Peptides against a protein of PDB entry 2Q3Z. Designs and how they scored, part 14

Target 1, 272 residues: chain A of PDB entry 2Q3Z
Amino acid sequence: YVLTQQGFIYQGSAKFIKNIPWNFGQFEDGILDICLILLDVNPKFLKNAGRDCSRRSSPVYVGRVVSGMVNCNDDQGVLLGRWDNNYGDGVSPMSWIGSVDILRRWKNHGCQRVKYGQCWVFAAVACTVLRCLGIPTRVVTNYNSAHDQNSNLLIEYFRNEFGEIQGDKSEMIWNFHCWVESWMTRPDLQPGYEGWQALDPTPQEKSEGTYCCGPVPVRAIKEGDLSTKYDAPFVFAEVNADVVDWIQQDDGSVHKSINRSLIVGLKISTKS
Target 2, 254 residues: chain A of PDB entry 2Q3Z as posed
Amino acid sequence: YVLTQQGFIYQGSAKFIKNIPWNFGQFQDGILDICLILLDVNPKFLKNAGRDCSRRSSPVYVGRVGSGMVNCNDDQGVLLGRWDNNYGDGVSPMSWIGSVDILRRWKNHGCQRVKYGQCWVFAAVACTVLRCLGIPTRVVTNYNSAHDSNLLIEYFRNSEMIWNFHCWVESWMTRPDLQPGYEGWQALDPTPQEKSEGTYCCGPVPVRAIKEGDLSTKYDAPFVFAEVNADVVDWIQKSINRSLIVGLKISTKS

## One batch from the design tools (peptide; made by RFdiffusion4, then SolubleMPNN)

Design b1_p9_3_s1 (from b1_p9_3, 5 letters changed)
Fold by OpenDDE base, seed 2:
Formats: C-alpha cells, structure tokens, sequence
Structure b1_p9_3_s1 (fold): chain B 272 residues (1-272), chain A 9 residues (1-9)
C-alpha cells in the first residue's frame, strides 16, 4: 500500500466489472517534491504556514488536505473534473495511464489545474500523493455509487404519471465511483476507529466549505455511526443510500414505486 | 471507461 507503484483500478459497472492498469509512481523522480508543493499551496498553509506545518504530522489532517487539493475546486488543486464528454481543450480522463504525468504537468505549469479528471483519476492521484507522504492508501471502487446531495441518505427520483423523470437533480447514482482508503489511527475519535479511512477527492459535495471528503473510518460507515468526522453521512450514502422512486399523480399525490430493483453500492478494494 | 450516471432507474 506504500511500496507498490503499479496497480489496477476497477471500473465499468456492477454487472460488467473491468479494470485498467495504473502507474501510481509515488517513488518516481520529483514526485515527493510535487507532493510537498501540493501541501505548500493548500489554503491552510497560505493562511497560516506555521499552523499548517505543525499539523502535518497528523495523517488525519494531511489526508483531509490532500482530498481537497487533488481537485482544483476552491484552491490551486491538481485536477479539473469533467463528465460531459467535451474534452477537446484538454486531456480526456480516459487517456491517463498514471498519476506521475498528471502531477508533473500540474507542477510544471505553475500549479495550474490539469484538464481533465473523473473519479478514478482523482482517486489515483490522491493515492499517489498519500503513499508518497507515507500514508498506506488504496483505491476503492464502488459500483452503483450514490451521490447524496441533500444529506438525507436517499436518492430520490420523481416521475410523472407517464413514468418520465421530472426535474434536473444532481442526486444520482454513478455506474461506478472511486475514492481512496488510507490506513491511520484516529486519536481525534473515540477508541476503535483506527484502520482504513475513506477519503474522496472527487468534487461532489463541500465539507466545511471545501470540496473535500474524509477521513472517515470505514468502521463507522459499516456500523452506521454517522456522527463520526469527517463526512460520514455522505460516504455512508455513497454505499448505502436508499433509492426512492416517486410517482406524482395529477391530483398532487405522490406514491412510492414498488418495483425498485436497483441496489446502491458494491464496494471493492484493491491491493494496489 | 467513463464514469456516468446510470440510466433512469
């Protein structure tokens, strides 16, 4: 989880699982320096360098910083996400074969955001950075991954009487979604939450005003302890959200569909 | 392969 530089990332769908090879390359020349730059351009460092540096011994703190800095939202982060199939002014997310080129491009262009990434690209870069910083980390893929937008642990669809989806809601279920899990102790929590911690660098929801997510103990998610920092409800929903399909009638009544077969979440972890 | 929202549930 620290020493492995080559691995695979799982993609596709729950019914058709695929994988791609990925070069994490955390020990390649200059990558550590780039990771340090990433820390030195984070908003917390810019606000108070001494305070930021004093906290870098905490993998909890560093993990949260990295989750925010891998995306370019809110800061001088690494990657710009794009999902609309319009990649002509950059690099298609599907073209990347490793984290090293992305990080080098970012650094070499003055910490300018790299176009473009999707979930596995964000996750893979985060994995590289965290490993480089000595934090055991793996990429995780979750199929039928929910994006809960309103923190109610539900994915709600609304249909008219004809079965047509109404509205343009960001709440959705991804065919797959990737994030990372990092191994660390949690001295900031009650005993028992050491181990794998979920971190999601894909800019989906803001956490404390920044597009970042985690760390949250995988155990907390498994046990349903949604009070556990950070971002337990969001991560929980990614793997466990209930799907509600509403049918709106002409009389204004709303009824739940009873024919729901979609199951949110099928998480697989890698050794790479 | 791209990450995509699944079709209408």
Amino acid sequence: as target 1 above (272 residues)
Amino acid sequence: EPQRPIGEP
Scores: peptide ipSAE 0.458, ipTM 0.905, DockQ to the pose 0.515
Fold by OpenDDE base, seed 3:
Structure b1_p9_3_s1 (fold): chain B 272 residues (1-272), chain A 9 residues (1-9)
Amino acid sequence: as target 1 above (272 residues)
Amino acid sequence: EPQRPIGEP
């Protein structure tokens, strides 16, 4: 979780699981230095360097910073996400084979965002950075991964009387989604929440005004304790959301139907 | 393979 530099990232779908090799490369030349630069350009450091530095001994703090800085939203972060299949002005997310090139490009271009990433790229880079910083971290893939946009623990589809999905709904389920889990104590929480913590660097929802997510105890998610910092409801929904269909009739009436065919969540933790 | 939204399994 710290020493492994090469591994696999799982992709595809629940029924057709695939994987790609990935070079995390946390011990390659200059990578640690780049990770430190990442910390030194984070908004909290820029706002108050002394305060930021004083908190870097906390993997909770650092993990949250990294989750925010791996994406370029809100800051000088590493990766710009793109999902519209138009990657001509950058590198296709599917082209990356490791974190090292991404991090080096970012640094070498003055901390300019690298185009482009999708979930596994974000997760993999976060994994590299966190490992560099001495935090045991692994990539996680969740199939049929929900993106709950309105914090109601539901994925809601609006359908016409024929059952056809209406409109472009941003709240949806990914075929797969990747994030990371990092091992840390949680002195900021009640006892028992030490261990694996979920962190999601893919910019999906803002947390306290920043596109970041976690850390949240995996245990809390498993037990349904949505009160735990950080972002427990969102992460919970990724793996547990119920799917609801709102079926509108011609007379304007709406029927609420639980979609039992679409099952959210199949999480696979990876060793490397 | 890219991420993409799914509306059905």
Scores: peptide ipSAE 0.465, ipTM 0.904, DockQ to the pose 0.512
Fold by OpenDDE base, seed 1:
Structure b1_p9_3_s1 (fold): chain B 272 residues (1-272), chain A 9 residues (1-9)
Amino acid sequence: as target 1 above (272 residues)
Amino acid sequence: EPQRPIGEP
């Protein structure tokens, strides 16, 4: 989880699992230096360098910073996400074969955001950075992964009396989604939450005003402890959200449809 | 393969 530089990232769908090889390359020349630059351009360092540096001994703090800095939202972060199949002005997310080229491009272009990433690219870069910083980290793939936008632990679809979808599908389920899990103690929580912590660098929802996510104990997610910082409800929903299909009538009444074919969540944690 | 939304439930 720290020493391996080459591994696999799982993709595809729940019924058709695929994988790609990935070069994490945390020990390649200059990569550690780039990771340190990433820390030195983060908003917290720019606001108060002394405070930021004093907190870098905490993997909780560092993990949260990295989750925010791997995406370019809100800061001088590494990757710009794009999902609309229009990648002509950059690099297709599907073309990357490792984290090293991405990080080098970012640094060599003055910390300009790299175009483009999707979930596994964000996760893989975060994995590289965290490993560089001495934090045991693995990439996780979750199939049928929910994106809960309103923190109600539901993915809701609304239909009219004829079964037609109404409005925008703001909440959605990914065919797959990737994030990372990092091993650390949690002195900021009650005892028992040490171990794997979920961190999600894909810019999906804001946490305390920044596109970042976690760390949150995997144990807390398994046990349904949604009060656990950080972002337990969101991560819980990624793997456990209920799907509700509503039928709306003209009078405003709503009832649940009996159709429920989607099951959220099938998580695979990688060893490399 | 790209990450993408799946179909309706």
Scores: peptide ipSAE 0.460, ipTM 0.906, DockQ to the pose 0.500
Fold by OpenDDE base, seed 5:
Structure b1_p9_3_s1 (fold): chain B 272 residues (1-272), chain A 9 residues (1-9)
Amino acid sequence: as target 1 above (272 residues)
Amino acid sequence: EPQRPIGEP
C-alpha cells in the first residue's frame, strides 16, 4: 500500500465494471518534495505554520489536510474538477495515466490548479500524496455512489404526477465514485476505530467550511456510527443512501415513494 | 471513462 507505484483504478458502472492502469509514482524523483510543498501551502499552515507543522506527525491531521488540498476549492490545491465535457482549456480527466505529471504540473506552475480532474483523478493523486507521506493508502471505487446534499441519508427526487423529475436534481447518484482509504490509528476516537479510514478529496460537500472529507473509520460506516468524525453521515450516504421520490400532485399533496430500482453502493477496494 | 450522474442502475 506504500510501496506499490503502479496499480489499477476501477471505473465504469455497476453493470459494466472497467479498470484503467495508473502510475501513482510516489517514489519518482521530486514527488515527495511536491507533497511537502502541498502541506506548506495549505490554509492551516498559512494561518499558523508552527501549529500546522507540529501536527504533521498525525496521519489523521495530514489525511484531512490532503483531502482538502488535492482539490483546489478554497485553497491553492492541486486539481480543478470538471464534469461538463468542456476540457479544451486544459487536460481531459480521461487523459491522465498517473499522478506524477499532475503533481509536477501543479508545482511547476506555481501551485496553480491543474485542469482537470474527476473523482478517480482526485483519489489517485490523494493516494500518491498519502503514500509519499508514509500513510498506507488504497483507491476505492463505489458504483451507484450517492451524493447526499442535505445530510439526511437520502437521495431525493421531486416528481410531478406523471413521474417527471422536477427541479435541478442537485442530489445525484454517480455511475461510479472514487475516494481513498488510509490505514491509521484513531487516538482521537474511542478504541476500536483503528484501521482503514475513508478520505474523499473530490469536492462534493464542505466539511467544517472546507471541501474535504474524512478521515472516517470504515468500521464506523459499516456499523452505522454516524457520530464518528469526520463526515460519517456523508460517507455513509455515499454507499448506503436510500432513494426517495416525492411525487407532487396538483392539489398540493405529496406522496413519498421509495425508489427500489435505484440501489446505492457497490464498493470495490483495491489490493495494490 | 467519465464520471456521470445516472437516473437508473
Scores: peptide ipSAE 0.471, ipTM 0.905, DockQ to the pose 0.497

Design b1_p9_3_s2 (from b1_p9_3, 4 letters changed)
Fold by OpenDDE base, seed 2:
Structure b1_p9_3_s2 (fold): chain B 272 residues (1-272), chain A 9 residues (1-9)
Amino acid sequence: as target 1 above (272 residues)
Amino acid sequence: EPQRPIGTP
């Protein structure tokens, strides 16, 4: 989880699982230096360098910083996400074959955001950075992955009496989504939550004002302890959300229906 | 292989 430089990332759909090879390249020349630059341009360092540096011995702190800095949404982060199939002014997310080129481009262009990434690109770059910093990390893929936007552990669709979706879609389910799991102790929590922690660098929801997610103990998600820092409800929903249809009749009455045809979550954790 | 929303049945 630290020494492996080449691996595979799972993609596709629940019914048609695919994978691509990926070069994480955490030991290639200059990559560690780029990871240190990433830390030195993060908002917390710019606000108070001494405080930020004093906390870099904490994998919890560093993991959360990296989760935020891999995306460029709130800072001088690495990647700009795009999902609309319009990539002419950059590089298609599907073109990347490793983290090294991305990180080098970012640094060589004055820490300008790299265009473009999607979930596995964000996850893979985060994996590289965390490994460089000595944190055991692996990429995880979840099929039928929910994006809960209002923290109610549901994916909600509004439908008319004929079952047709009404209005603009807000909440949604990805065919697949990738994030990372990192191994660390959790001295900030009650005993028993050491081990794998989920971190999600894809900008989906803000956590404490920043597009970042985690770390949250995988154990907490499995046991349904949603009170644990950080972002347990969001990560729980990614793998466990129920899908609800709100069916509105012409008379204004509303019927709640559980959508059993959409099963959220099928998580694959890598062994490398 | 792009990440994309899935439709509802």
Scores: peptide ipSAE 0.464, ipTM 0.911, DockQ to the pose 0.507
Fold by OpenDDE base, seed 4:
Structure b1_p9_3_s2 (fold): chain B 272 residues (1-272), chain A 9 residues (1-9)
Amino acid sequence: as target 1 above (272 residues)
Amino acid sequence: EPQRPIGTP
């Protein structure tokens, strides 16, 4: 989880699982230096360098910083996400084969955001950075991964009597989504939450005002302890959200329809 | 393959 430089990232769909090879490259020349630059341009360092540096011995603190800095939202972070198939002014997310080129591009262009990433690119870069910083980390893929936007642990669709989707259609389920899990002790939590911690660098929802997510104990998610910092409800929803179809009748009545053919969440962790 | 929303239920 620290020493392996090459691995596989799982993609596709729940029914058709695929994988791609990925070069994490944490030991390639200059990569550690770039990771240190990433820390030195983070908003917390810029605000108070001494305080930031004093906290870098905490993998909890560093993990949260990295989660935020891998995306360019809110800061001088590494990657700009894009999902609309318009990648002509950058590099298609599907074109990347490793983290090294991304990190080098970022640094060489004055810490300017790299275009473009999607979930596995964010996760893979985060994995590289965290490994460079000595934090055991693996990429995780979750199929039928929910993006809960209103923190109600539901993915809700609204339909008329003809089955037509109404509203803004904002809530959705990804065919797959990737994030990372890092091994940490959690002295900031009650005993028992050491181990794998979920971190999600894809900019989906803000956490304490910043597009970052975690660390949250995988155990807490498994046990449904949604009070555990950080971002337990959001991560829980990614893997466990219920899907609800609201059917609106002409008379104004609304009733639930539950489609049991779609189950949110199928997590695959790498074993490398 | 890109990350994408799946169809609604």
Scores: peptide ipSAE 0.452, ipTM 0.907, DockQ to the pose 0.503
Fold by OpenDDE base, seed 5:
Structure b1_p9_3_s2 (fold): chain B 272 residues (1-272), chain A 9 residues (1-9)
Amino acid sequence: as target 1 above (272 residues)
Amino acid sequence: EPQRPIGTP
C-alpha cells in the first residue's frame, strides 16, 4: 500500500467489470518533491503557513488537504475534471497510464491545472500523493455509484404519468466511481474508528466550503454512523443510496414506482 | 473507459 508502484484500477460497469494498469510511481524521481509543493500551495498553507505545517504530522489533516488539492476546484490543485467528451484542448482522461506524468505536468507548468481527469485519475493521483507522504492508500471502485446532491441519502428521479423525466435530472448514478481508502488512526474520533478511511478527491460536493471529501472511517460507513466526520452521509450515499422513481400525477400527487430494480453500490477494494 | 452517468434501466 506504500511500496507498490504499479497496480490496477477497476473500471467499467457492474455487469462488465474491467481494469486498467496504472503506474502510481510514488518513488520516481522528483515525485515526493511535487507532493510537498502540493502541500505548500494549499489554501490552508497560504492562509497560515505555520499552522498548516504544524498539522502535517496528522494523516487526517493531510488526507483532507490532499483530497482537496488533487482537484483544481477552489485552489491551485492538480486536475481539472471533465465528462463531456470534449478533451481536445488537453489530454483525454482515458489516455493517462500513470500519476507521474500528471504530477510532473502540473509542477512544470507552474502548478497549473492539468486537463483532464475523471474519477479514477483523481483517485490514482491522490493515491500516489498519499503514498508518497507515507500514508498507506489504495484505490477503490464502486459500481452504480450514487452522487447525492441534497444530502437525503436518495437518488430521486421525477417522472410524469407518461414516464418522462422531469426537472434537470441533477442527481445521478455513475456507472463506476473511484476514490481512495487510506489507513490511519483517528484520534479526533471515538475509539474504534482507526483503519481504512475513505477520501474522495473527485470534485463532487463541497465539504466545509471546499471540494474535498473525507477522511471518514470505512467502519462508520459500514455501520451507518453518519455523524462521523468527515462527510459520512455523502460517502454513505455513494455506496448505499436508495433510488426512487417518483411518478407525478396531474393532481399533484406523487407515488413511487414499484418496479425499481437498480441497486446502488458494488465496491471493490484493491489489495496492491 | 469513461466514467458516465447511467440512466434508469
Scores: peptide ipSAE 0.465, ipTM 0.909, DockQ to the pose 0.511
Fold by OpenDDE base, seed 1:
Structure b1_p9_3_s2 (fold): chain B 272 residues (1-272), chain A 9 residues (1-9)
Amino acid sequence: as target 1 above (272 residues)
Amino acid sequence: EPQRPIGTP
C-alpha cells in the first residue's frame, strides 16, 4: 500500500465488475517534489505557512488537505471534474492510465487544473500523493454509491400520482464511486479508531466550507458512529443510505412506494 | 467506463 506503483482500479457496475490497470508511480522522478508543491499551494499554507508546516506530521491533517487539493474546487488543486461527456477541450477521464502524467501536467502548467477527472481519477491521484508522503493508501470502489445531498442518510425520489418523477433535483446514486482509504492513528478521537480511514477527493459536498471529505474511521462507518469526524454521515450514506421512493398526492401528502429495487453499497478494496 | 448516475427505482 506504500511500495506498489502499479495496481488496478475497479469500475463497472455491481453486477458487472470491471477493472483497469493504473500506474500510481509515487516513486517516479519528480513526483515527490510535485506532492510537496501541492502542499505548498494549499489554502492553509497560503494563510499561515508556519502553522501548516507544523501540522504536516499528522496524517489526519495531511489526508484532509490532500482530499481538498486533488480537486480544483476552492483552490489551485489538481483536477477538474466533469461528467457530461463533453471533454473536447481537455482529456477524457477515461483516457488516463496513471497519476504521473496528471501530476506532471498540473505542475508544468503552473498548477493549473487538469481537465478532466471522474471519481477513480481523483481517487487514484490522491492515492499517489498520500503514498508519496508515506501514508499507506488504497483505492476503494463502491457500487451503487449514494450521494446524500441533505444529510438525512436517505436517497429520496418523489413521484406524482401517476408514478412520474418530479423535479430535476433528485438525489443521486452512482453506478460506482471511488475514494481512498489511508492507514493512520486517530489521536484526535477516542481510542479504537486507528486503522483504515476513508478520504474522498471527488468534489461532492463541502466539509467545513471546502470540497474535501474525511478522514473518517472505516470502523466508525461500520459501527454507525455518525458523530465521528470527519464527515461520518456523508461517508456512511455513500455505502448505507436507504432508498425511499415517495408518491406525492395533490394535497401534499406523501406515502412510500412498495418498489425497492436499489440496494446502496457494495464496497471492494484494492489489494495494491 | 464512465461514472454515471443509475436509474431511479
Scores: peptide ipSAE 0.459, ipTM 0.910, DockQ to the pose 0.500

Design b1_p9_3_s3 (from b1_p9_3, 3 letters changed)
Fold by OpenDDE base, seed 2:
Structure b1_p9_3_s3 (fold): chain B 272 residues (1-272), chain A 9 residues (1-9)
Amino acid sequence: as target 1 above (272 residues)
Amino acid sequence: EPQKPIGTP
């Protein structure tokens, strides 16, 4: 989880699982230096360099910083996300074959955001950076992955009496979503939460004002302890949200559909 | 092989 430079990332759908080869390249020339630059341009360093540097011995702190800095939201981060199939002014997310080229482009262009990424690109770059910094890390793929936008642990779809989706309030499930898990102790929590921690660098929701997510103990998610920092409800919902399909009648009455076949969550942890 | 929403009509 630190020494492996090449691996696979799972993609596709729950019914049609695919994978792509990926070069993480954490030991390639200059990559560690780029990871250090990433830390030195983060908002916390710019605000108080001494405080930020004093916290870099904590994998909890560093993991959270990296989660925020892999995306370019709110900072001088690495990647700009795009999902609308319009990539003519950059590189298609599907074209990347490794983290090294992305990180080198970012640094060589004055820490200008690289266009473009999607979930596995964000996760893979985060994995590279965390490994460079000595944190054991693996990429995780979750099929039928929920994006809970209102913190209720539900994915809700609203339809009229004709079955037409109303939008506005309808939430989203990804065909697949990728994030990372990193191994660390959690001295900031009660005993027993050491081990794998989920971190999600894809800019989906703000956590404490920044587009970042985690670290949260995988054990806490498994046991349903949603009080654990950071972002336990959001990560829990990614893999466990209930789907509710509402049918609204002309009289304003609302009924739950009982025939919904969509099930959230099928997580695959990589071995390399 | 893009990431995309599902569950909608």
Scores: peptide ipSAE 0.410, ipTM 0.899, DockQ to the pose 0.552
Fold by OpenDDE base, seed 4:
Structure b1_p9_3_s3 (fold): chain B 272 residues (1-272), chain A 9 residues (1-9)
Amino acid sequence: as target 1 above (272 residues)
Amino acid sequence: EPQKPIGTP
C-alpha cells in the first residue's frame, strides 16, 4: 500500500462497474518534495509552524491535513472540484491518468489550484500524498454513495404527484464516490480502532470549519459508532443512509413512494 | 465517466 505506483480506480455504477488505470507515482522525481510543500502551506503550519511540525509524526494529524489540502477549499490546496461539465478553462477531470502531473502542475504554478477534479481525482491525489508520507493508503469506491447535507443520515427526495422532484435538490446520491482508507493506529481513541481509517478529500461537507473528512475507523462505521472522531456520521451516511422518496399531493399530504428500491452503498476497496 | 447524481427517474 506504500510501494505500488500503478493501480486501478473503480468507477461507473453499481450495475456497471468500470475501472481506470491510475499512476499514483509516489516515487517519481520531486513528488515527495511536493508533498512536503503541501504540508508547509497548510493553514495549521501558517498559523503555528512549530506546533504543526511537532504533530507531523502522527498519521492521524497528517491524514486530516492531507484530506483538507488535496482540495483547494479554504486553503492553498491542490484541486478545484467541478461537476457541471464546463471544463474549458482547465483540464477535464476525466482526462487525468495519474497524480504526478496534477501535483507538478500545482507546485509549478505557485501552489495554485489545479482545474479540475472529481471524487476519484481527489482520492487518487490524496492516496499519492499519504503514501509519499509513509502512510499505507488505498483508494476506495462506493457505489450509490450518499451525500448527507443535513446530518440526519437520510437522503430525502420530494416529488409532486407527477413524480417531478420539487424544492431543494441538494440531497443526492452519487453514482459512485471515491475516498481513501489509510492504515494507522488511533491512540486518540479507545482501544480497538486501529487499522483502516476513512479519509475523504472531496469537498462535500465542512468538518470543524474546513472541507476535510476523517480519519474515522472503518470499524466504527461498520459497527455504527457515530461518536468516533472524525466525521463518523457523515462517512456512515455515505455507505448507510436511508433513502426516503416523498410524494406530495395537492392537498398537502405526503406519503412515501412504494416504488423506490435504491439502496445506498456498495464499497469496493482496492487490494494494492 | 463522470461522477453524477442518481435517484432521479
Scores: peptide ipSAE 0.422, ipTM 0.901, DockQ to the pose 0.555
Fold by OpenDDE base, seed 1:
Structure b1_p9_3_s3 (fold): chain B 272 residues (1-272), chain A 9 residues (1-9)
Amino acid sequence: as target 1 above (272 residues)
Amino acid sequence: EPQKPIGTP
């Protein structure tokens, strides 16, 4: 999880699992230097360099910084996400074959955001950076991955009496979603939460005002301990959210539909 | 093979 430079990222759907080869390239020339630049342009460094540097010995701190800096939201981060099939002014997310070209482009263009990424691109770049910094990291794929937007651990769809979906901005489930898991101790938590920690660099929700997510112990998610730092409810929902299909009547009453055809969460952890 | 929303139930 630190030494391997080439691996596979799982994609597709729960019924049709696919993978692509990916060059993480954490030991290629100049990549470590680029990772250090990433740390040196993060908002916390710019606010207080001494404080930021003093905390870089903590994988918890570094993991959270990297989660925020791999996306360009709120900062001079690496990647701009796009999902609308309009990639003509950049590079299609589907065309990337490794993290090295992305990181080099970012640095060579003055830390300007690289266009474009989707979840596996964000995850793969984060994996490269974390490995460069000596943190054992793997890419994780979750099929039927939920995006809970209101922190209720539910994915809710509303329909009228005719079965028509109401509202344009319903909560969503991805066919697949990728993030990373990093191995670290958690001295900031109660004993027993050492090990794999989930980090999600895809800009989905803000955490403490920044588009970042984690680290949160995989154990906490498995055990349903939603009080653990950071972002346990959100990560829990990605893999465990209940799907509710509501029928709303004209009188404002709401009833649950009987149809439960969609199950959230099928997580695959990579071996490289 | 993009990441995309799946349909409602």
Scores: peptide ipSAE 0.427, ipTM 0.906, DockQ to the pose 0.500
Fold by OpenDDE base, seed 3:
Structure b1_p9_3_s3 (fold): chain B 272 residues (1-272), chain A 9 residues (1-9)
Amino acid sequence: as target 1 above (272 residues)
Amino acid sequence: EPQKPIGTP
């Protein structure tokens, strides 16, 4: 989880699992230096360098910083996400084969955001950075991954009387979503939450005002302890959200229906 | 290959 430079990232769908090879390249020339630059341009460092540096011995703190800095939202982060199939002014997310080129491009262009990433690109870059910093990390893939936008642990679809989805505020489920798990102790939590911690660098929701997510103990998610820092409800929903259809009638009545045909969450972890 | 939303029928 620290020494392997090449691995696989799982993609596709729950029924048709695929994988791609990925070069994490944490030991390639200059990559550690770039990771240190990433720390030195983070908002917390810019606000108070001494305080930031004093906390870099904490993998909890560093993990949260990296989660925020891998995306360019809110800061001078590494990657800009794009999902609309218009990548002509950058690099298609599907073209990347490793983290090294991304990180080098970012640094060489004055920490300007790299175009473009999607979930596995964000996760893979985060994995590289965390490994460089000595934090055991792996990429994970969750199929049928929910994006809960209102913190109610539901994916809600509004439908007309014919079952057609209505409105522009419908929540969504990804065919797959990738994030990372990092191994660390959690002295900030009750005993027993050491081990794998989920971190999500794809900008989906803000946490404490920043597009970042985690770390949250994988055990907490498995046990349903949603009080656990950080972002337990969001990560829980990614793998466990229920799907609800709100069926609207012409007379203004609404019928609630639990959608049992769409099952959220099938998480797999890498072995390397 | 790309990450994309899935919908319910």
Scores: peptide ipSAE 0.421, ipTM 0.905, DockQ to the pose 0.505

